# Ledger of designs, part 320: peptides against a protein of PDB entry 8OXM

Target 1, 371 residues: chain A of PDB entry 8OXM
Amino acid sequence: FKAEFRLAGGVNLPKIIDCVGSDGKERRQLVKGRDDLRQDAVMQQVFQMCNTLLQRNTETRKRKLTICTYKVVPLSQRSGVLEWCTGTVPIGEFLVNNEDGAHKRYRPNDFSAFQCQKKMMEVQKKSFEEKYEVFMDVCQNFQPVFRYFCMEKFLDPAIWFEKRLAYTRSVATSSIVGYILGLGDRHVQNILINEQSAELVHIDLGVAFEQGKILPTPETVPFRLTRDIVDGMGITGVEGVFRRCCEKTMEVMRNSQETLLTIVEVLLYDPLFDWTMNPLKALYLQQRPEDETELHPTLNADDQECKRNLSDIDQSFNKVAERVLMRLQEKLKGVEEGTVLSVGGQVNLLIQQAIDPKNLSRLFPGWKAWV

## One batch from the design tools (peptide; made by RFdiffusion4, then SolubleMPNN)

Design b2_p28_4_s3 (from b2_p28_4, 13 letters changed)
Fold by OpenDDE base, seed 2:
Structure b2_p28_4_s3 (fold): chain B 371 residues (1-371), chain A 28 residues (1-28)
Amino acid sequence: as target 1 above (371 residues)
Amino acid sequence: SELEEQEQKMLDEEKLLGRKRLEELLRK
């Protein structure tokens, strides 16, 4: 290990460490200090399986539909080494960096990212109507700029176009695979973009199997399809390449129902894979400024209160696991709200849910639904 | 297919618009 480390962007200040391997090769490693990297490791295996399914289908293979994966070496429940994807940046760092973010550079007269966050925090405990009105005001005064990512990075028009297509395909694949797996916590720091490929890398995979819906502020969207995410697709937005890539991904997922159910069943009952939402994790993900004062470092939550009767925990766990499997089976059958939809109908419903400003306005302010 | 031709047409129009915007950005 080199003695020097760099801070990566984001709230958790992950450390980038340069490591010399036993092979004499230098490798950059991301060290996360609080995330359960075992969850990330398990979800990377699921993504690799989804990629295998997508590569077997001719239509998805021709479109190069893949979810980007990274190498995870879990060291403990709270520490591990991630292969740092050199040349990736958090979309939040590009868009809403306080000093030189794309919103400030391209839209200097719009609200600052801080002003937007403040306005949404002020209404966090208010009605859905008040949240919606303030969200619409924020959106009107904070216009999308993510189109400039590909324009800044790719000066050749043919390369620019190819990379924007790669981005759109990556958003589509990760959105549908993420929806099937119930992937949550898709805030702007948990989504990286590769500066060379324009593909997305999803990190911090600890909110899965729709456990984001049981957060104190429930997740109301199936995936991140916010205005900047759409702006990065270009003038067609969600229509054309994105929609078609979603449909082709969903078709492969639905046609792979038995395989996906079997994999998820094995994972849900893996005693090493803690996918369940717990109160401490929920508090960490949706920490309110009021709650910062009471989190004394005595996360010695004694083993005593987690000794709720092992039988009641096991029964509650089994009922949650069964509900997750049932909901996964419904998704893979195209059952939405008790109705069987076609692939196109299901994808359309998911897109409409993800772009609905009423759903977006209800999200936790830390998710930054206006970005 | 007619849908693929429409998609290709939208892509070609978007590529043309993107080129114009990129040329405008590079001239500033």
Scores: peptide ipSAE 0.023, ipTM 0.533, DockQ to the pose 0.011
Fold by OpenDDE base, seed 5:
Structure b2_p28_4_s3 (fold): chain B 371 residues (1-371), chain A 28 residues (1-28)
Amino acid sequence: as target 1 above (371 residues)
Amino acid sequence: SELEEQEQKMLDEEKLLGRKRLEELLRK
């Protein structure tokens, strides 16, 4: 084990540890505490199934459309190690976390990441109109720089181009599969990029099945398609490769409806898989930085099993599970806002929703929608 | 297809623009 560790973002502040294996290979391990490891493990199995479906289809196989998965190694009932290849970095670390972040290096006269966050926090309790105006001011004075990731890492123009295509395909595949599964909490610390492949690794899978929409500040976008995410695709942005990879991924998902519904149904009724949003988790996800200083998590989880009457829990749970399955079936049929859409129409609607500055301005400031 | 030809043209233009930007980046 190296003495140095990095913090990945997310709920339980997971630690990234560099480990040398018995084979002499360095492997990066994410150490998480508490029940989030089970949710990550279950979602990795769903991603592996989605990858199997994508490999069976000729069009998605030719494009090498895959979601990057990591191995969950349980260490205890409430702890484990998430193993992936070395050479991943949180996109937030590259863009905004350090004094040497890409925004500061390439745009030194723009607003600092701190100034942007402060401006959006000041309007957090304001109208949607006031949030939109401040978000547009922040966006004008904080220009995207994520194109420079591939330019810094890949000096050969042919390699650079291939890696930018790999990035764009990874964003497309993860965005569509993430939308189908209702994956939320896609902030800049929960998305890693591989420095060798330019592919994304999604971590902290604790907000699924659209449970981000029931947060105190509801999620208003289907996936992360912010200005830096788009800038990493190059000059075509969301057009061409990204759009087609989304359409081909959505086509495979819609054609696999029965398989996806059956697996999600088994998972929703698995008593070991807590996917439901609870008030404590909601508070934790949307805590203010000012409140972080006093909440030492002396959450003594006293196992006060609140003996909520088993009968009322079961009926409420079953109704939520049925609603999740119904919404999943609608997505897989292309039903959006009561209208049946083609694959191209559905993908276009999702892209427009994800890039809409009105939707982005309404997100929780901690999601950093301007990055 | 006409769509594949338009895409290849956009990709070639992007590759040329990216190459120029990379050369500008490496000169700093």
Scores: peptide ipSAE 0.026, ipTM 0.576, DockQ to the pose 0.011; fails the geometry check
Fold by OpenDDE base, seed 4:
Order: C-alpha cells, then structure tokens, then sequence
Structure b2_p28_4_s3 (fold): chain B 371 residues (1-371), chain A 28 residues (1-28)
C-alpha cells in the first residue's frame, strides 16, 4: 500500500489506495468504511446476470448494452475493498464539487451549486407547489453543462461521437436495470463516469428494491435522469438512441422474468443480504451535510433488547419481501398503476416520470435533482 | 426500418452539428 490515499468524491468519502501487487502492477483500490459492501457485492452479481441476459439477445449485444461492474471484496459488514474503476470520476465531481467544476467554468453567471442547494433546502418542508416553483427558478439559473465532459475528453470528432453514444447506451441500460431492481435516484457522487469509455459505473448500491420510496423524503423518480444526465446525451436528449436502448433493455428484462424473479427471490431471503431500509440508514442517506459533525456513534446500542419477537420481525420481513417480489413481477409484466403497458409505453412512462420537474422538485435536496 | 433510417439521419445530422461545435470549441 502506498502511504498516500486520495479521497474519491462521494458522500462517504471513500479512500482510494494505490496497491502494488506481487506482480509489480499498481492497482487502485477503493476502501469504503461506512457502506455495506455485501449489498454492493450482491448487486454486482445481479448486474453480471443482467449483462449475461443482455449478451444473449442479438439487439442488445449489437448495441453493447452492459452495466459496468466492479469487483467487491467485502471484509466486514461495513468495510471492504472495491477494485476501483481506474480512470473514473464521479459525475458530481466533474459538475459541481471542484472549484473548477463544469458549471462554474461554463456557466459562471449561473447560481452556484451551494445557492441552488440552499434555495431547495429552504423549501424542503414546504408544499409541493412551493418546491416546484423554487426548483424551476433554480433550473432556469443553473443550466446543464454535462455535454462538455465528452467534448473535453475526446477531441477527435469521430471518437467524441462514439463515446457520447457509449454514454447514452450506458445511461439507458443502467436506468432500466436500475428501475427493475428498484435502485431509484442515484446521488451524483455514486455515479462514476469512465474517462476512457464514457460508460457509467454505479457505486454504493445501498438502496434497492424501491426502499427509496420509504425514506423520510420518498423517491419520486424511477432512476436518475436529471438535466445534466440528459445533456451528456447531446441534442437528441432522451429521444433516439437513449429511448431505443431503454426499450431493448426492457424487452430483455421482461422476456427474462422467470430468471430475474428466481434470482431476486434467492437474494431477498438471503440472511447475509440486508436490503431492508432501517431508520439509521434512512437518516444517514438524508442527513444534511451541515449535521455531519457531531453524531459521534456513541450509541452503543447494546445488543440486548432487540430480542423483539423474532416472529414479528420475520413476519414483517416476509411481507416486505413478498411485496418486493410482487412489484418486480408487475414491472416485468409492464404493469404500471394497474395498467399493462407495452415495452414502448412502459419506457415512455418511466422517462416522463424521471424528467418531470414536479417529481424532481420533490426529491431530497441533498441529492441535487437540479444537476 | 423507417424508424431506424430516421434515427440514423438524426444521428448523422447530430454528428455533423457536433463536429462543427467541437471545431468551434477547439479554435478558442
């Protein structure tokens, strides 16, 4: 291990450690100390299965539709080593976190990321109407810039175009598979972009199976399709390549219903896979960045009194697992709001839900839905 | 399909626009 570590961008400030292998090769490793890496490891296995399904279909294989996976070596319940995706950057770091963030560089007269966050936090406890009005004001004064990622990284016009297509395909595949698995919205620090491939890597998979809907501020979008995410696709936005890749991915998922249900069922009942939302995790995911200082983990919650009747916990767990499986089956049948939709109809509904400013305005302000 | 031809046409137009924009950015 080198003595120097770099902080990766992210809520959890994961430590990037350069490791020299016995082969003399330097390998970057991400050390996470707060995340349940078992959940990440399990979700990577699900993504590998989804990739296998996508490779079997000719139309998705021709489009090279894949979810980027990383190796997870869980060391404990809350610690482990991730094989860091070398040459990746968090999209939030590129856009807003650095002093030289793309919004500041390309839109110096727009609101700062801090001003946007402050405005949205001021209305966090207000009506949906007030949230929507302030979100629209923020969006008007904070214009998307993510198109410049590919323009900065790929100076050859032919390479630039192919990389922007690779990005668009990656967003489509991850969005649809993320919807099927109920990953919900993704914090901008938990989406990495590969600087060589322009493909996305999703990290910190701690919210799955629509558990984001039971957060204190519930998720209102099926996946992250914010204005910067769309701007990275170029002038066609969500139309053309993105929509078609979503449809072809959804077609493969729906045609693989039995396989997906069987795998998710095994995972939901795996005693080593804690996918359920707990109050501490919910609080952590929706904490204000200003409150990070003083929560000393002084709660030695003595293991004693959580002998709550195993029967009631098991019954509640089983009911939640059954509901997750039923909802997964509905998604894979194209059942939305009690109506059976075609693949195109379902994908269209999901895209409209994901880009709707009314839905985006209702998200937790800490997740920066205006980015 | 006619839809694939329309998409290819849109992609070709976008590729042309993107090239022009990139050339303008590289001249600054």
Amino acid sequence: as target 1 above (371 residues)
Amino acid sequence: SELEEQEQKMLDEEKLLGRKRLEELLRK
Scores: peptide ipSAE 0.028, ipTM 0.599, DockQ to the pose 0.011; fails the geometry check
Fold by OpenDDE base, seed 3:
Structure b2_p28_4_s3 (fold): chain B 371 residues (1-371), chain A 28 residues (1-28)
Amino acid sequence: as target 1 above (371 residues)
Amino acid sequence: SELEEQEQKMLDEEKLLGRKRLEELLRK
């Protein structure tokens, strides 16, 4: 079976791998593996639990702090319809669509999204200094426009304001919950925005428990708080509503430590929940155009019964799970780099880490840290 | 709190700025 992989470019359609079967029929397989949908479903349950905690607290309830959840309906063993993505658009589609993207519409003299990506790809293997310089040049010539999302969708000023608040609250809640759970792969295609509520819907939850840090290009930010994400908050940016909503969310998470640890412990040791990073997943997430040619992994499904010496894998797995639990406990205690921080101190550190151009410049170019 | 009043003031300034920008968008 020669599977010719055509990577269909940057459209947020489920990565349709056109598998040409031996019958010459192109079968568009949604290569969200069965396991990715399970990971998404499990993480949705965790988000629902976090939402329950947030609803119990008066301060978070008053602020309507929720992480948006979607129902994963498995239609087939390997395909689920995200039924609840109705009326959502990926932020990347709004911002950086090549034809009608907000950057092109509002900033026609800026670098194109493609030019930005190309520049960052050219330095991908370069020093951190060179990456930083090119990232700063890209950022200077690619100014944020995400404020226009709410402005286009909500013409009434009172509605516009309430929706921008809902957006800001959604970013805050999802950022903190995402940090606690160690959510990675927060590229502009994995974050949807609801066109009616202005709330974010995080999809593709397969990179969790800081497994993004063990990618070939490690994730260097706790969550996506890029310039467009901040621009959507309006003139206050990360200050005021966003910061306070982060603090109140973090307070609830820290005060719910035992509950969150118990939940995550059960999930980490669930044999049906494959949260671990594997080399194939890492390659899939950080595919380089150059790497497309060599990796015809004949996924002979049968020979992946590599007799994983169950003992060595179980020991390695247990050590990783223990480390994840320990790091989760640290986060929930406010331990950052061996120092116990207040809620405000921890949130401040996370915000600073997330907006730091040095951290952003080090990300995989496919993450689009300039957006 | 004084911080909440400052935040409300910033929010009110943002409403005003946003309203102006919306009016500019609707004129195009």
Scores: peptide ipSAE 0.024, ipTM 0.542, DockQ to the pose 0.011; fails the geometry check

Design b2_p28_4_s4 (from b2_p28_4, 13 letters changed)
Fold by OpenDDE base, seed 5:
Structure b2_p28_4_s4 (fold): chain B 371 residues (1-371), chain A 28 residues (1-28)
Amino acid sequence: as target 1 above (371 residues)
Amino acid sequence: SELDEELQKMLDELLEKGKERLKELLAE
């Protein structure tokens, strides 16, 4: 093990460690707490099933639509290592968190990431109108730069074009599957990019089944489709490849309704899978330090063995699980706001919701909706 | 198809894990 460790984003401040294998290769490992590893491991199994569904369909298979998965290796009852591909970086590290982040390098006269964060924190308790105005000012003075990721990593124009397509397909697949599963907490540290494939790796999967909507500051977008995410697609933006890949992914999900409902039902009633939002987790998620430099003391969340005691199978839990299943069934039928939509209509609504600056301005400032 | 068998196997493994865990809860 190297003595150097990096903090990734997430609830339990996962430590990235560099390991040298017996083959002499360096491998990046993520060390997380027990509960986060269980949640991530379960969601990786669901992603593998979604990948199998996507490989069955000729249109999604031809487009190579997949969600990047990683291996969870339990080391002990309380710790485990996530093995991910060497050469992944958080999109936040590339864009804003390094001293030489892409925004600072390509847009040195724009607001700093800190100035943007501060402006949005100052209006956090203000009206939606004031939040919207300040968000628009921040966005005007903080222009997207994520197009430069592929330009820096892929100097050959043909390779550059292929990698931009791989990125766009990865965003589309993960956005639609993430929406179906109700994945939240999609901040810039919980989304990694592979420097070789340009595919996204979603980590910290502890906010699922729309539990982000019951946070003190509720999540108002179905997935992350912010200006930098769109800029990485290049001149086509959300049109063409992205939209078509979303539609084809949604078509496979809707045609797999029974399978997806059965999978999610088993998981919701799994006592070892804590998907419910608790007040301490909610506070922790929305009290994150703005800057990576503040070593907030690791609140050792006491190992309260939140063994869901049999007594916590209260009528309340069953009602929440039933509501999650009903909402999943609605999504898979294309029911949005009481109306049945076509695949194209549903995907269009989700894209419009995700890019709406009114929705983005209402997010918790730690989500960094201007990035 | 091989992909159908793989998904069915993954579903069966999840269903069995879910049933085992439900039995453990009902036995406590």
Scores: peptide ipSAE 0.019, ipTM 0.540, DockQ to the pose 0.021; fails the geometry check
Fold by OpenDDE base, seed 2:
Structure b2_p28_4_s4 (fold): chain B 371 residues (1-371), chain A 28 residues (1-28)
Amino acid sequence: as target 1 above (371 residues)
Amino acid sequence: SELDEELQKMLDELLEKGKERLKELLAE
């Protein structure tokens, strides 16, 4: 292990440790806590199964629709190392790094990332109307720049076009599969981009099965489709390639209903897979940056005490698991808001929900919905 | 750790069951 570690772009972000392997190769490794590693490992297996479904379908295979996966390597009972995808960067580091972020470089007269965060934090406890007004002001003064990622990394026009297409496909596949699995906490530090492939790597998979909806500030979008995410697709935005890739992914998911239900059922009842939202996890996910320094050492100790009230917890757990399975079955049938939708109708609704500034304005400010 | 090996084993079993069920559904 090198003595130097990089923080993956924040104080609470997993430590990126450059590890020299026994083969003498330097591997960047993400060091996470035990529970995060187990959750990430489980969800990586689910993503591998979804990738197997997508590779078996001719239409999704031709489009190379896949979710990027990474290997989880347990190091100890309390720590493990995610083999970091070599040559990835958090989209937040590229976009909103305080020194060299793309917003500062390309839009120096816009609000700073800090000013945007501050404005949204000031209205966090205000009405939805006040949040919406301030969010629209922030968005007007913080214009998207993520198109420049592919332009900076890929100078050849043919390569640039291919990589922009790979990015768009990766966003589509991860958005739809993430929606089916109810993946939350899709903030700009939990989404990496591969600097060589332009594909997204989703990390920190601990908010699954719509547990983001029971956070103190509920998640109001099915996936991250913010203005910078859309800007990275280029001039067509969500129309054309993105929409078609979402539809083809959703077709495969809906046609795989029995398999996906069976997988999720086994995971929901796995005693080693803690998918439930707990108050400490909720506090950690929606804490203020100022509160970040003190809470890290204690979270690993108290998880034993919350397990003790077994009987009332078990009935509540079973009811939550049943609701998750019912909602998954609805999604896989195309049932949205009590109505059965076609694949195109369902994908359209999800896109509209994800880009709605009213939904985006209601998110926790740490999610950075203006990015 | 024993728990990480047990989790990995459960995940491998789940993946294998998922692959078998996927073979059945594709043979139809």
Scores: peptide ipSAE 0.021, ipTM 0.473, DockQ to the pose 0.020
Fold by OpenDDE base, seed 3:
Structure b2_p28_4_s4 (fold): chain B 371 residues (1-371), chain A 28 residues (1-28)
Amino acid sequence: as target 1 above (371 residues)
Amino acid sequence: SELDEELQKMLDELLEKGKERLKELLAE
């Protein structure tokens, strides 16, 4: 193990460690607490099922639409290592890592990542109007640079184009699958990019089933489609390949309604799959220190022995689970805001919601909606 | 199809995990 570690964000601040294998190869590993590993492992299985659904469909198979998965390797009862895709980096590390981040390198006269965060933190408790104004000022002075990821990594124009397409497909697939599953906490440290494939790897899957909406600062976007995420798609942005891949992914998800409902039902009623938002988890998600370097202690599972009076909590749990299933069924029917939408209409609404600066400005500053 | 069999297997594995976990909770 190297002495240095990186933080990957999330509730338990998972550590990214470099391991040297017996073959002398360095492998990046994500070390998480037990509960995060269980949640991630379960969600990886769901992603694998979604991938199977995407592979059986000719249109999504032809487009090579997949959500990247990673292997969860339990090391002990209390710890495990996620076998990380070798050559994966957090998008936040590439974009906003101190002085070496792509924003600093390509936009040295823009606001620093710290200045942006500070400005948004100052208005965190202010009105939505004040948040929007400051967010727009931040965005004006912090221009996207993620296009340079593929340009730095892929010098051959044909390879560059192919990798940009792979990236765009990965964003589309993960965005739609993530929306269906109600994935939250999609901050820039929880999304990794593979330096070889340009595909995204979503980590820290502990905020699922729209539980991000019940955070003290509710999540207002269906997925991360921020300016840098869009910039990585190149000049077409969300139009063309991204939109079509979202539509084809959504089509497969909607056509797999029964299967997805069954999968999610099993997971929701899995008593060791703690998908529910609790106040402590909410606190950890939204009280991130300005310095992402502070290791908060892992919430011991033992401190979550709030002696849940089984009866009242079981009824409340069941009602939440039923509501999650109902909302999942709505999404899979294309029901948005009480209206049945076509696949194209639903995908369009989701894209518009995800790119809306009014929605983005309302997010918790630690989500870094300007990145 | 092979993919449908794989999907079914994955569903069955989730169902079994859910059952095992339910047993663990009932044993506490």
Scores: peptide ipSAE 0.017, ipTM 0.519, DockQ to the pose 0.022
Fold by OpenDDE base, seed 1:
Structure b2_p28_4_s4 (fold): chain B 371 residues (1-371), chain A 28 residues (1-28)
Amino acid sequence: as target 1 above (371 residues)
Amino acid sequence: SELDEELQKMLDELLEKGKERLKELLAE
């Protein structure tokens, strides 16, 4: 283990530790806190089950629809190492790195990522109309560039085309699986792309089961389908391959209702799987960078044995768990806003919700909905 | 199918982990 760690950008400041294996290869490892590792480990198991369901179905298997998983290695009861997906980069790092981000390289006359963030932070407490107008101005002056990821990494046209399809399939699978599991909008630093496969890897799965809707700034999109995410699909955008892969993934999820409900029920009642949103976690997830200066990571989150009276918490917890299960059952039945939709109708609604600039303009500015 | 057995095994492993964790919490 090298003693040098880098902070990966993003909320939970995961420590990247470079480890030299017995084979002499350097492997980056992500070190997270106890609870984050358990959440990630549990969600990786759910993703593996979703992958098994997707492999069982001929249509999804032929399309190679998978959600990328990573190995969680628990090191101790309080620490673990995520084997970092070697050869992955955060989408946010590729797009909006301050030094060499793709927006700066390909669109040097557009607003900087900082200017965009500043403009959206200034209107954070304003009306939805004012947020929308500023978001549209930001979007007009910050044009998508993620198409260049595959163009930079894959110079052979046939390989480029295959990798763009792999990316599009990966976005579709992760979007629909993420919607079913209620992962909501994902911070751009929590979506990695594999530089060899062009597949996405979702990390930091601490917001699940639509708990993003109870954040101080509630999520307004079912998954991240921002302009850059769409631009990476190429000229067809959300049409064609993406839509069909979403529909086929949703079909498998809906046809696996009993299995998915059973899995999620076991997880919701797993006492070591803290999926509930607490106020401190909510504040942490939506803190302003300016407010981060005073919160020294007091590693002394003392064991406040808040002997939370087991009875009142159990009833509140059970009511939240039941609501999550009911909402999951609705999703798996295609019930949206009290209406039963076909797979195509449901997927269409979700895509429209995810790309709607009115919904995107209402997201927390720290999550960079213009990227 | 092998995939059904693998899915069932993963479900059983999740159920066992849930039961073990429930036992740990009931033993504290």
Scores: peptide ipSAE 0.022, ipTM 0.553, DockQ to the pose 0.021

